# Peptides against a protein of PDB entry 1MQS, part 83

Target 1, 223 residues: chain A of PDB entry 1MQS
Amino acid sequence: ILKMLFLNKDLNNNDNITTITDDIFNQQEIIWKVLILDIKSTATISSVLRVNDLLKAGITVHSLIKQDRSPLPDVPAIYFVSPTKENIDIIVNDLKSDKYSEFYINFTSSLPRNLLEDLAQQVSITGKSDKIKQVYDQYLDFIVTEPELFSLEISNAYLTLNDPKTTEEEITGLCANIADGLFNTVLTINSIPIIRAAKGGPAEIIAEKLGTKLRDFVINTNS

## One batch from the design tools (peptide; made by RFdiffusion4, then SolubleMPNN)

Design b2_p18_2_s1 (from b2_p18_2, 10 letters changed)
Fold by OpenDDE base, seed 3:
Order: sequence, then C-alpha cells, then structure tokens
Structure b2_p18_2_s1 (fold): chain B 223 residues (1-223), chain A 18 residues (1-18)
Amino acid sequence: as target 1 above (223 residues)
Amino acid sequence: SEEEKKRYNEFLSKYKSL
C-alpha cells in the first residue's frame, strides 16, 4: 500500500510503516496527490494505515470514486479501486474531462481480460493515454482483522472523518453515531469495557462520548 | 487507426500484474 501511495517507487521493506513514512517525509520532497477509493478499498486502507500515514505519503485529499469530485488538473491522482466496469467508466470519464494531471490506476485485485481490453480501447479513443502513468493489479483485496475486532458498518466513516472538507458539525455528528453504536454493543455484551483511543482526533471524541453514556447508564441502573 | 493502435499498445505497456 505504501509503495502504491509513493507511485510504486522502491521502498525499504525492512522498516515498519512509521519508519518508512518518516524517512521519506524527512528526506524527500513530498508530491501531493489525490487518493480515489471505493467502499471496499476504503476498508482496506483503513485497516492498515493511519491518517498521519496518508498525510506523510502526500495524500492531500481522498474521495470516493462515485462522488462528485472537483477538477484538479495540476494534481496527480491515485486510483485504488475494485476492478469493475463501473469504476473503469468513471476513470475514463475523469480522463476525458482532464480531472487530474496524471493517473495512477491501481486495482484491488486482478483486472479481468475483458475489462482490460475495454479500458484500453476507451483510453485509446480519448487520445490521452500519456496521462495514464501506471495500471497495476495490487492484490490488496483484504481487511486486517483481529479476533476481537468488529465493525459498526457505518458507511464512509473513515473518509468522512479524515477528509479536510468535512465540517466540525459533520464530524461531531458522526462521532455521536459511532458512540451510540458502541454503546449498544457494550449493552449487548453486558460488559463495561476499558476504553482506549488515540489522542487528538475523532477517536478521542468518540471515547469521551461513550464514556459519558456508560457512566450515565451505570448511575441510572444503580439507582 | 494506426494511431489508436499505438495508444492502445502504449496503455498496455503501462499495465503490471503483481
């Protein structure tokens, strides 16, 4: 994933993610890029990388491929999406509209031959094949899971919380929804957890909200 | 057209399956 975010440049694979991003951030000029995802690839990225990792990799903004995106004709784009006809058509439309300066296309799994031929044909018709720099099958169609990990299945939570265009009100609202979901989960398990959250971000807000809900519940139940 | 074929091949040259 990090290699992809650095336009598939060779990276020292012996280091952990933090060391790699820190070294590159400190030693090289950062190329700012747009990261375009779908729902599936968002889950993959979220399971492996932190917000700071994306920033250190030069990702200025990330968006869903199906969302309306503003043109950034001077900014290179990294697509990391599922190999579907729908996504291919959107990429081609973005190419036609000169939405970005360069296109680095990465598929989460192998692109079928029929779709490869279709994409190649459409690109050839546009006359803008030079803007496509890479087309890679990354084979990163997975989510890192832990035995005690669960999902609330909140759509686009990661993107919403980490998009610089998201308002504080939207973040607060989403954090409240997440806290509600966690609270319901705690009640279902019938066990009060110790809450751990990263400081200085949405996780802290969620933790505080959840803590308050749990405290209020315990007080009300013991009365 | 020959130009389209050239662009088609250019595109394919950028494809890499890992």
Scores: peptide ipSAE 0.505, ipTM 0.932, DockQ to the pose 0.320
Fold by OpenDDE base, seed 4:
Structure b2_p18_2_s1 (fold): chain B 223 residues (1-223), chain A 18 residues (1-18)
Amino acid sequence: as target 1 above (223 residues)
Amino acid sequence: SEEEKKRYNEFLSKYKSL
């Protein structure tokens, strides 16, 4: 998250949030930015950072993407939002209206190829592609409740997975979504976990899917 | 148009996914 707030510059990972923000605040000129969030990303940010942390990161204003926002044409904006068609359209509209000077777009999870192409097409039509500085998948689609406890906040996941009326296809789909969320969490933590799951249930399915994703990632990153 | 294609590719070059 902090890396994103500092425009995806490399940060020293060994320092706590306060130390990082203080060091950057003291060593570099603060670029004041607007932070644009959605409901989900707001929860993510709020679970990890305090308002003071945002200020130290140079966030002067933060707003919801769906809210009416005043133009700040001389201020760069950081978008940290879900990869949805709705959010893409809003970003494009903000671009068209010259709402901000620069656009640093960060998605909470992987942007699907079709949406990437759609966004690219829309941006290309605006003629303002130069204002887009970054488009990054941040893989921060989770909530931190405790330092060692994460939640994907998937509604009724437990009920769905344990309901005998739930189809195998539905279970498989939900397990895939959970595995994706966990994968994103692992990438954010930048460590490979030991996966433990109960046998004979959806947890095992999730563990297998997650394990595969992690293995594939490691192989692809090291080659 | 060629210009749109250029902008399209420029935009894609700015995309980073893990």
Scores: peptide ipSAE 0.501, ipTM 0.933, DockQ to the pose 0.693
Fold by OpenDDE base, seed 2:
Structure b2_p18_2_s1 (fold): chain B 223 residues (1-223), chain A 18 residues (1-18)
Amino acid sequence: as target 1 above (223 residues)
Amino acid sequence: SEEEKKRYNEFLSKYKSL
């Protein structure tokens, strides 16, 4: 993932993420770029990287591929998305519209040959193939195969929480919604969890809200 | 067209499956 964020440059794989990001941040000029994700890749990124890691990698803005995105014709873009016809068509449309200056396309899994040929054909017709810098398959089977991991399917939660332009009010509101979703899940499974969250981030806020809701519920139910 | 074919091949040359 870090390699992708640094435009697939060779990174010393033996270093911790923090060490790699710090070294790059301190030693190299950061190329500021946009990161375009889908729901699946957002989950992948969120499981491995923190907001600070994205910033250190030069990610200024991140957005969902299906969202309306403002043109940034002078900014390079990294796509990290599922290899689907829909995503390919969106990428081609973004290319046609000169949405970004350069396109670094990374698929979350292997792009089928038929889709590769389709993408190549569409790109060739645009006459803007020079703007495509990379097309890589990233085998990030982050099979979070743990059956106990679930998603609330709150659209853009990670993106919103990690966008520096997001207001505190928006963060608080989203955290409340997430806490509500988690609360409902806990009630559905009929088990009170031990809540663990990373300190200093939205997860802590969510954990506090959820904890309060659960405590209140237990008190009210036992009453 | 020949130009499209050239661009097609150029694009494919940028594809890397890891």
Scores: peptide ipSAE 0.493, ipTM 0.928, DockQ to the pose 0.329
Fold by OpenDDE base, seed 1:
Structure b2_p18_2_s1 (fold): chain B 223 residues (1-223), chain A 18 residues (1-18)
Amino acid sequence: as target 1 above (223 residues)
Amino acid sequence: SEEEKKRYNEFLSKYKSL
């Protein structure tokens, strides 16, 4: 996944994600990119990477492929999507519209030959094949799931937290809402959890807020 | 057209399957 985010350049495989991102961040000028996902690939990315990892990889904004997206003709785009006819047609339309400066296309699984030929045919007709830099099968269709999964019904939380247009106030508000939801869940289960959160992202903020709420609750119930 | 065929082949050359 990290290799894909760095335009499939060779990365040192011996280091932790944080070390890799830090090294690249320090050694090279950051190329800012747009990341385009679908529902399935969003789940994959979310299971492996943190918000801070995307930022360190130069992802300024990410969006769903089916969403209306503003043209960014001077910005390269990374597509990481399922190999479907629908997604191919959208990519071709984006190419025709000069929506981005460069196109790095990554499929979550193997692109069938018929779809490859279709994509190639459509791209050839556009006359803009030079804008296509890479077309890769990544075989990253896995989702890391825990056996006991809890989810809050907050729509687009990940997208909101990673959208550069989202204000700090909105992020803080969303984190507070998530912490409230978790707090209510903890009270319902009647068990104080050990909180583990990734450092340097919204999860840490949420964990701190949740911890404060739990501490306040314990103090108030013991008084 | 021959140009389209060239672009078609150029595109295919950029495809990599792991």
Scores: peptide ipSAE 0.503, ipTM 0.931, DockQ to the pose 0.315

Design b2_p18_2_s2 (from b2_p18_2, 11 letters changed)
Fold by OpenDDE base, seed 1:
Structure b2_p18_2_s2 (fold): chain B 223 residues (1-223), chain A 18 residues (1-18)
Amino acid sequence: as target 1 above (223 residues)
Amino acid sequence: SAEREKRYKEFLSKYRSL
């Protein structure tokens, strides 16, 4: 996944995600990119990467492929989507409309031959094949799941927190809602958790809010 | 056209499957 986010450049595989992102961030001028996902690939990305990892990889914004997206003609785009006819047609339409400066296309699984031929034919007709830099099968159709994982079922939380168009008020509101959900969960299981959150992202904000709620609850219960 | 065929081949050269 990290290799894909760095335009399939060779990365040192011996390091953890943080070390890799830090090294690249420090050594090279960051190339800001747009990441285009579908529902399936969003789940894959969210299971492996943190919000801060995407930022360190130069992802300035991510969107769903089916969403209306504003043109960013000076920004390269990374597509990471399922190999479907629908997604191919959308990519070709984005190419025709010059939505982005460069196109790095990554499929979550193997692109069938018939769809590859269709994509190639459509691209050849556009006359803009030079804008397509890469077309890769990534075989990243897995989701990392933990046995003791639970979800608050907040729709599009990850997308909302990473959309640059989202206001600080909306982010704060969403973080508060998540903290409330977690607080309710803690009360339900009747156990005060040790809270661990990644630094520098929404998770830290949520952790702080949750910690405050728990402290207030303990104080009020002992009073 | 010969130009379309060239673009078609150029595109396919950018495809990588593992």
Scores: peptide ipSAE 0.484, ipTM 0.927, DockQ to the pose 0.313
Fold by OpenDDE base, seed 4:
Structure b2_p18_2_s2 (fold): chain B 223 residues (1-223), chain A 18 residues (1-18)
Amino acid sequence: as target 1 above (223 residues)
Amino acid sequence: SAEREKRYKEFLSKYRSL
């Protein structure tokens, strides 16, 4: 998250958020930015950062993407939003209207190829592609409740997985979604976990899916 | 148009996914 707020620059210090923000705040000229969020990403940000942290990162104003926002044509914007068609269309509209000087787009999870192509097409039509500086998948589709505890905030996951009326297809689909969320979390923490799951249930399915994703990722990144 | 294609490619070059 902090990396994103600092325009995805390399942050060398593994220090706590406060130390990082203080060090950056003291060492570099602060670039003031606006932060555009959606409901989901707001929860993510709020779970990890305080308002003061945002300020120290140079975030002057944060707003919801669906809210009416005043143009700030001289101010760079950081978007941190879900990879949805709706959000893409809003971003493109903001681009068309020259709402901000620069656009740093960050998606909470991986942008599907079809949406990437759609976004690219729309941007290409605007003639303002130069204003888009970054388009990054951040894989921050989770809520941190405690330093070592997080939630994917999947509604009724436990109930669905334990309801005898739930179909195997539904279970498989949900497990895939959970695995994706866990994968995103792992990527965010930049550490490959030892996966432990109870046998004979959804947890095992999830663990298997996650393991596969992680293995594939490691293979692809190390090649 | 060639310009659109250029902008399209430019945009894609800015995309990063892990």
Scores: peptide ipSAE 0.492, ipTM 0.930, DockQ to the pose 0.729
Fold by OpenDDE base, seed 5:
Structure b2_p18_2_s2 (fold): chain B 223 residues (1-223), chain A 18 residues (1-18)
Amino acid sequence: as target 1 above (223 residues)
Amino acid sequence: SAEREKRYKEFLSKYRSL
């Protein structure tokens, strides 16, 4: 994933994400990019990267591919999306409209040959093939080792938390909603969890809020 | 057209499957 965010340049993969991003941030000028995702790829990225990781990788804006996006004709775009006809057509439309300066296309899995040929044909008709810099298949094998996985299914939560345009009030409100959802889940399961959260991001805020709610609940139920 | 074919080939040259 980090390699993709750095335009598929060779990275020293032996270091942890934080070390890699810190080294790049300190040693090289960051190229600011837009990251275009779909629902599946959003979940993937959210599971691996923190807010600060994306920022340090030069991702300034995140958007869903199906959402209306403002044109940023001077900004390169990284697409990380499922290999579907729908996504291909949207990419081609974005290309036609000069939505971005450069296009780095990454598919979450292998692009079928028929879709590759279709994409190539459509791109050739636009006359803007030079704007497409890369078309890569990415293979992401994630093993979820945790036996109990659930989602609150909050729409666009990741994008909202990671969008630099989001206000502190909006972030706080969303974190509160997430904490409420988690609290309800804990009550439903009827067990008090050990909370683990990444430090320095929304997850820590959520964890603190959840911890407070749980403590208050325990105190109130035991009295 | 010959130009379209050139663009088609150029695009395909940028494709990488892992």
Scores: peptide ipSAE 0.493, ipTM 0.929, DockQ to the pose 0.321
Fold by OpenDDE base, seed 2:
Structure b2_p18_2_s2 (fold): chain B 223 residues (1-223), chain A 18 residues (1-18)
Amino acid sequence: as target 1 above (223 residues)
Amino acid sequence: SAEREKRYKEFLSKYRSL
C-alpha cells in the first residue's frame, strides 16, 4: 500500500510504516496527490494506514470513486479500486474530463484481460493516454470479500487507524485479525486461495499471516 | 488508425501484473 501511495517506487520493506513515511517525508519532496477509493479499498486502506500516514504519503484528499469529485487538473490522482467495468468506465470518464493531471491506476486484484483490453481501447480513443502513468494490479484481494465480515473488519480498522495513539503493535494486531477473518472465510468456502499481496505494506503482513495459518491448517488436517 | 493503435500499445506497456 505504501509503495502504491508513493507511485510504486521502491521502498525499504524492512521498516515499519512510521519509519518509511518519516524517511520519505524527510528525504524526498512530497508529491501531493488525490486518492480515489471504492468501498472495498477504503476498508483495505483503513486497515493498514492512519490518516497521518496518508498525509505523510502526500495524500491531500481521498474520495470514493462513485462520489462527485471536483476537478483538480493540476493534481495527480491515485486510483486504488476494484477491477470492475464500472470503475473502468468512471476512470475513463475522469480522464476525458481532465479531472486530474496524472492517473496512477491500481487495482485491488488482477484486472481480467477482457477488462484490460476494454480499458486500453477506451483510453486510446480519448487521445489522453499520456496522462495515465501506471496501471498496476496490487493484489489486495486477500481482504475478506464477504460483506458482513468485510464490514466488521473495516469498521474496526478504521477506528484503530484514526486513533493517534495506535501503535505499530496495534496495526500488527489488526492485520492478524484480518488474517483470521480471511482464514475463517477460506474455511467457510472450503477452498484454499492463492494468496497474493502488495509488497512492503500491511497487505504483505496479512498475506504472510494468512499463509501461515493455511499451511498449518493443511498440515494438521492431512496428518 | 495507426495512431490509435500506437496509443493502445503505449497504454498496455504501462500495465503491470504479478
Scores: peptide ipSAE 0.474, ipTM 0.924, DockQ to the pose 0.460

Design b2_p18_2_s3 (from b2_p18_2, 12 letters changed)
Fold by OpenDDE base, seed 2:
Structure b2_p18_2_s3 (fold): chain B 223 residues (1-223), chain A 18 residues (1-18)
Amino acid sequence: as target 1 above (223 residues)
Amino acid sequence: SSEIKKRYEEFLSKYKSL
């Protein structure tokens, strides 16, 4: 993961993430970049890294791939997403729109040959293949490092949910994303939780959405 | 077109599976 965040450069063999990030932060020029995730990869990143680790890796902003993202045409982007047709199409659209200066694409698992060919074809048609710097399979599955504490690390979630100026639509959208993240986490750890949430706030909304997703999943898998 | 094919191959050359 850290290697990916440093544009797949060779890192010193050190098992301590903090030491690695500190060393790089202190010794190397930080390349500021955007990190684009999906729900699954967010869980993976959040299980291994802290927000401070992302900052030390030069991640200035991280967002979900399906979220509306502001163009940052002068900023390189790291994609770390599932190898799906949907994500490929979004990446290509981002490329077409010159959303970022450079594209470092990392898939969470192996990209199927048919999707690779599709991506290659679409990129070739755009005429902007030079902006694609890397296309890597990372094979990074979700790892639970701290089972008792988990964060989805959705950008500005706390601020957005606590800002009185935030619209209901924005809250609903964010809560849906959080619920999706939790859902994927639950599936990954293969354990159905008892959901507890404070009443009268976004936590309740999230809990309801998550509960629905889990129930639907159980019904669909048992049928 | 030949140019598209060239770009296609160039792109594929950037793909790395671990």
Scores: peptide ipSAE 0.478, ipTM 0.924, DockQ to the pose 0.393
Fold by OpenDDE base, seed 3:
Structure b2_p18_2_s3 (fold): chain B 223 residues (1-223), chain A 18 residues (1-18)
Amino acid sequence: as target 1 above (223 residues)
Amino acid sequence: SSEIKKRYEEFLSKYKSL
């Protein structure tokens, strides 16, 4: 999974997830990406990775493939979805609409030949095959039954941030990382968003940090 | 068309199965 999130680059698998993400973070500039999932792959990701792991891997936003997603034409996308005709058609539609800058397609299991040919035909007709960078069978169609299951649902990120065992320092650190990710996303899309956050929680901390970063950037760019 | 075929083959070259 981590390999996929780093665009299938070779990783030293002898280290734990934290060490790998830290090493990559320190060695190379993080490429910020969008992660597109389905229900099944969400469960898989949630069983293996924490929200912090996704952030360290450069995942700025994750969404369900069937959800309405805003175009991010300057942001690369990682698809990690089931090999179905429905998902293929959605990916092709996203390609046609220039929803993302680059497409890294990963299937949870082996893509049948007939579907591969269908995908290839549709992509070839679009004239945008150059935007497709990878098409991989990941064979990650499993759920690891481990006690620390983090749902990629908004609710679980919220639960982690609200875990009473989490220190204030850890929360602050996570909020900073999220703000950094959002900041990089803003710079990538070259658009300043309206920031709205609920008061009295981590969302406010994130919003404040992001606001500060944006203000500093604007001041430094205009100076 | 020849161009479609080229793009088709290019796409297939990007496919990797474990």
Scores: peptide ipSAE 0.488, ipTM 0.926, DockQ to the pose 0.316
Fold by OpenDDE base, seed 1:
Structure b2_p18_2_s3 (fold): chain B 223 residues (1-223), chain A 18 residues (1-18)
Amino acid sequence: as target 1 above (223 residues)
Amino acid sequence: SSEIKKRYEEFLSKYKSL
């Protein structure tokens, strides 16, 4: 995933994400890019990377491929999407409209031959094949899961937290609801957890809220 | 056309399957 975010340049895989991103950030001028995802690839990215990791990789904004996106003709785009006819057609339309300066296309799994030929044909007809810089099968069709996974079953929580149209108030409200759910879970288990959350995103907000709730509870219960 | 074919081949040259 990091390799993809750095335009498929060779990276030292022995380093952790933070070390890699810090080294690149310190050594090179950041090339700001747009990241285009679908629902499936969003889940993949979110399971591996934090919002801060995306920023350090030069991702200034991310959006869903099916969403209306503003043209950024001077900004390169990274597509990381499922190999479907629908996504191909959208990419071609984005190319036709000069939506971005450069197109780095990454498929979550192998692109079927028929779709490759279709994409190639459509791109060739546009006359803008020079804007296509890369077309890669990444084979990143996975979600990193932890052995002890539980869900609060809050509908569309992930989508809401990652939708740029979501207001700060809505995010705050949802984070509060999640924190409440986690708090209730902790109380049910009857143990005070060590809270670990990704920095710079909703998880940190939730962790802080949960921490506060737990501290308040402990103080009030020991009184 | 020859130009379309050239662009087609150029595009395919950018494809990499891992």
Scores: peptide ipSAE 0.484, ipTM 0.925, DockQ to the pose 0.320
Fold by OpenDDE base, seed 4:
Structure b2_p18_2_s3 (fold): chain B 223 residues (1-223), chain A 18 residues (1-18)
Amino acid sequence: as target 1 above (223 residues)
Amino acid sequence: SSEIKKRYEEFLSKYKSL
């Protein structure tokens, strides 16, 4: 998250949030930015950072993407939002309206190829592609409640997985979603976990799916 | 148009995914 707030510059990962923010705040001229969030990303940010941390990162104001926002044509904007068609369209509209000087787009999870192409197409038509500085998948589709405890905030996951009326297809689908969320989390923490799951249930399915994703990722990254 | 295509590719070049 901090890396994103500092426009994806390399940060020393060994430092505490406070140390990082203090060091940057003291050493560099603050570039004031607007942070554009959605409901989900707001929860993510709020779970990890305090308002003071945002200020130290140069976030002068933050707002919801769906809210009416005043133009700040001389101010760069960081978007940290879900990879949805709706959000893409809003970003494009903001671009068209010259709402900000620069656009640093960060998606909370992987942007699907079709949406990437759609975004690219729309941006290309605007003729303002130069204002788009970054388009990154941040893989921050989770809520941190405690340092070593997080939630994917999947509605009724426990109930669904434990309801005998739930179909196998539904379970499989949900497990896939959970695995995706866990995968994103793993990538975010930059550590490959030892996966432990109870046998004979959804947890095993999730573990298997996650394991596969991680293996594939490692292979692809090392290639 | 060729310009649109160029901008399209330019935009895609700015995309980074893990």
Scores: peptide ipSAE 0.490, ipTM 0.928, DockQ to the pose 0.685

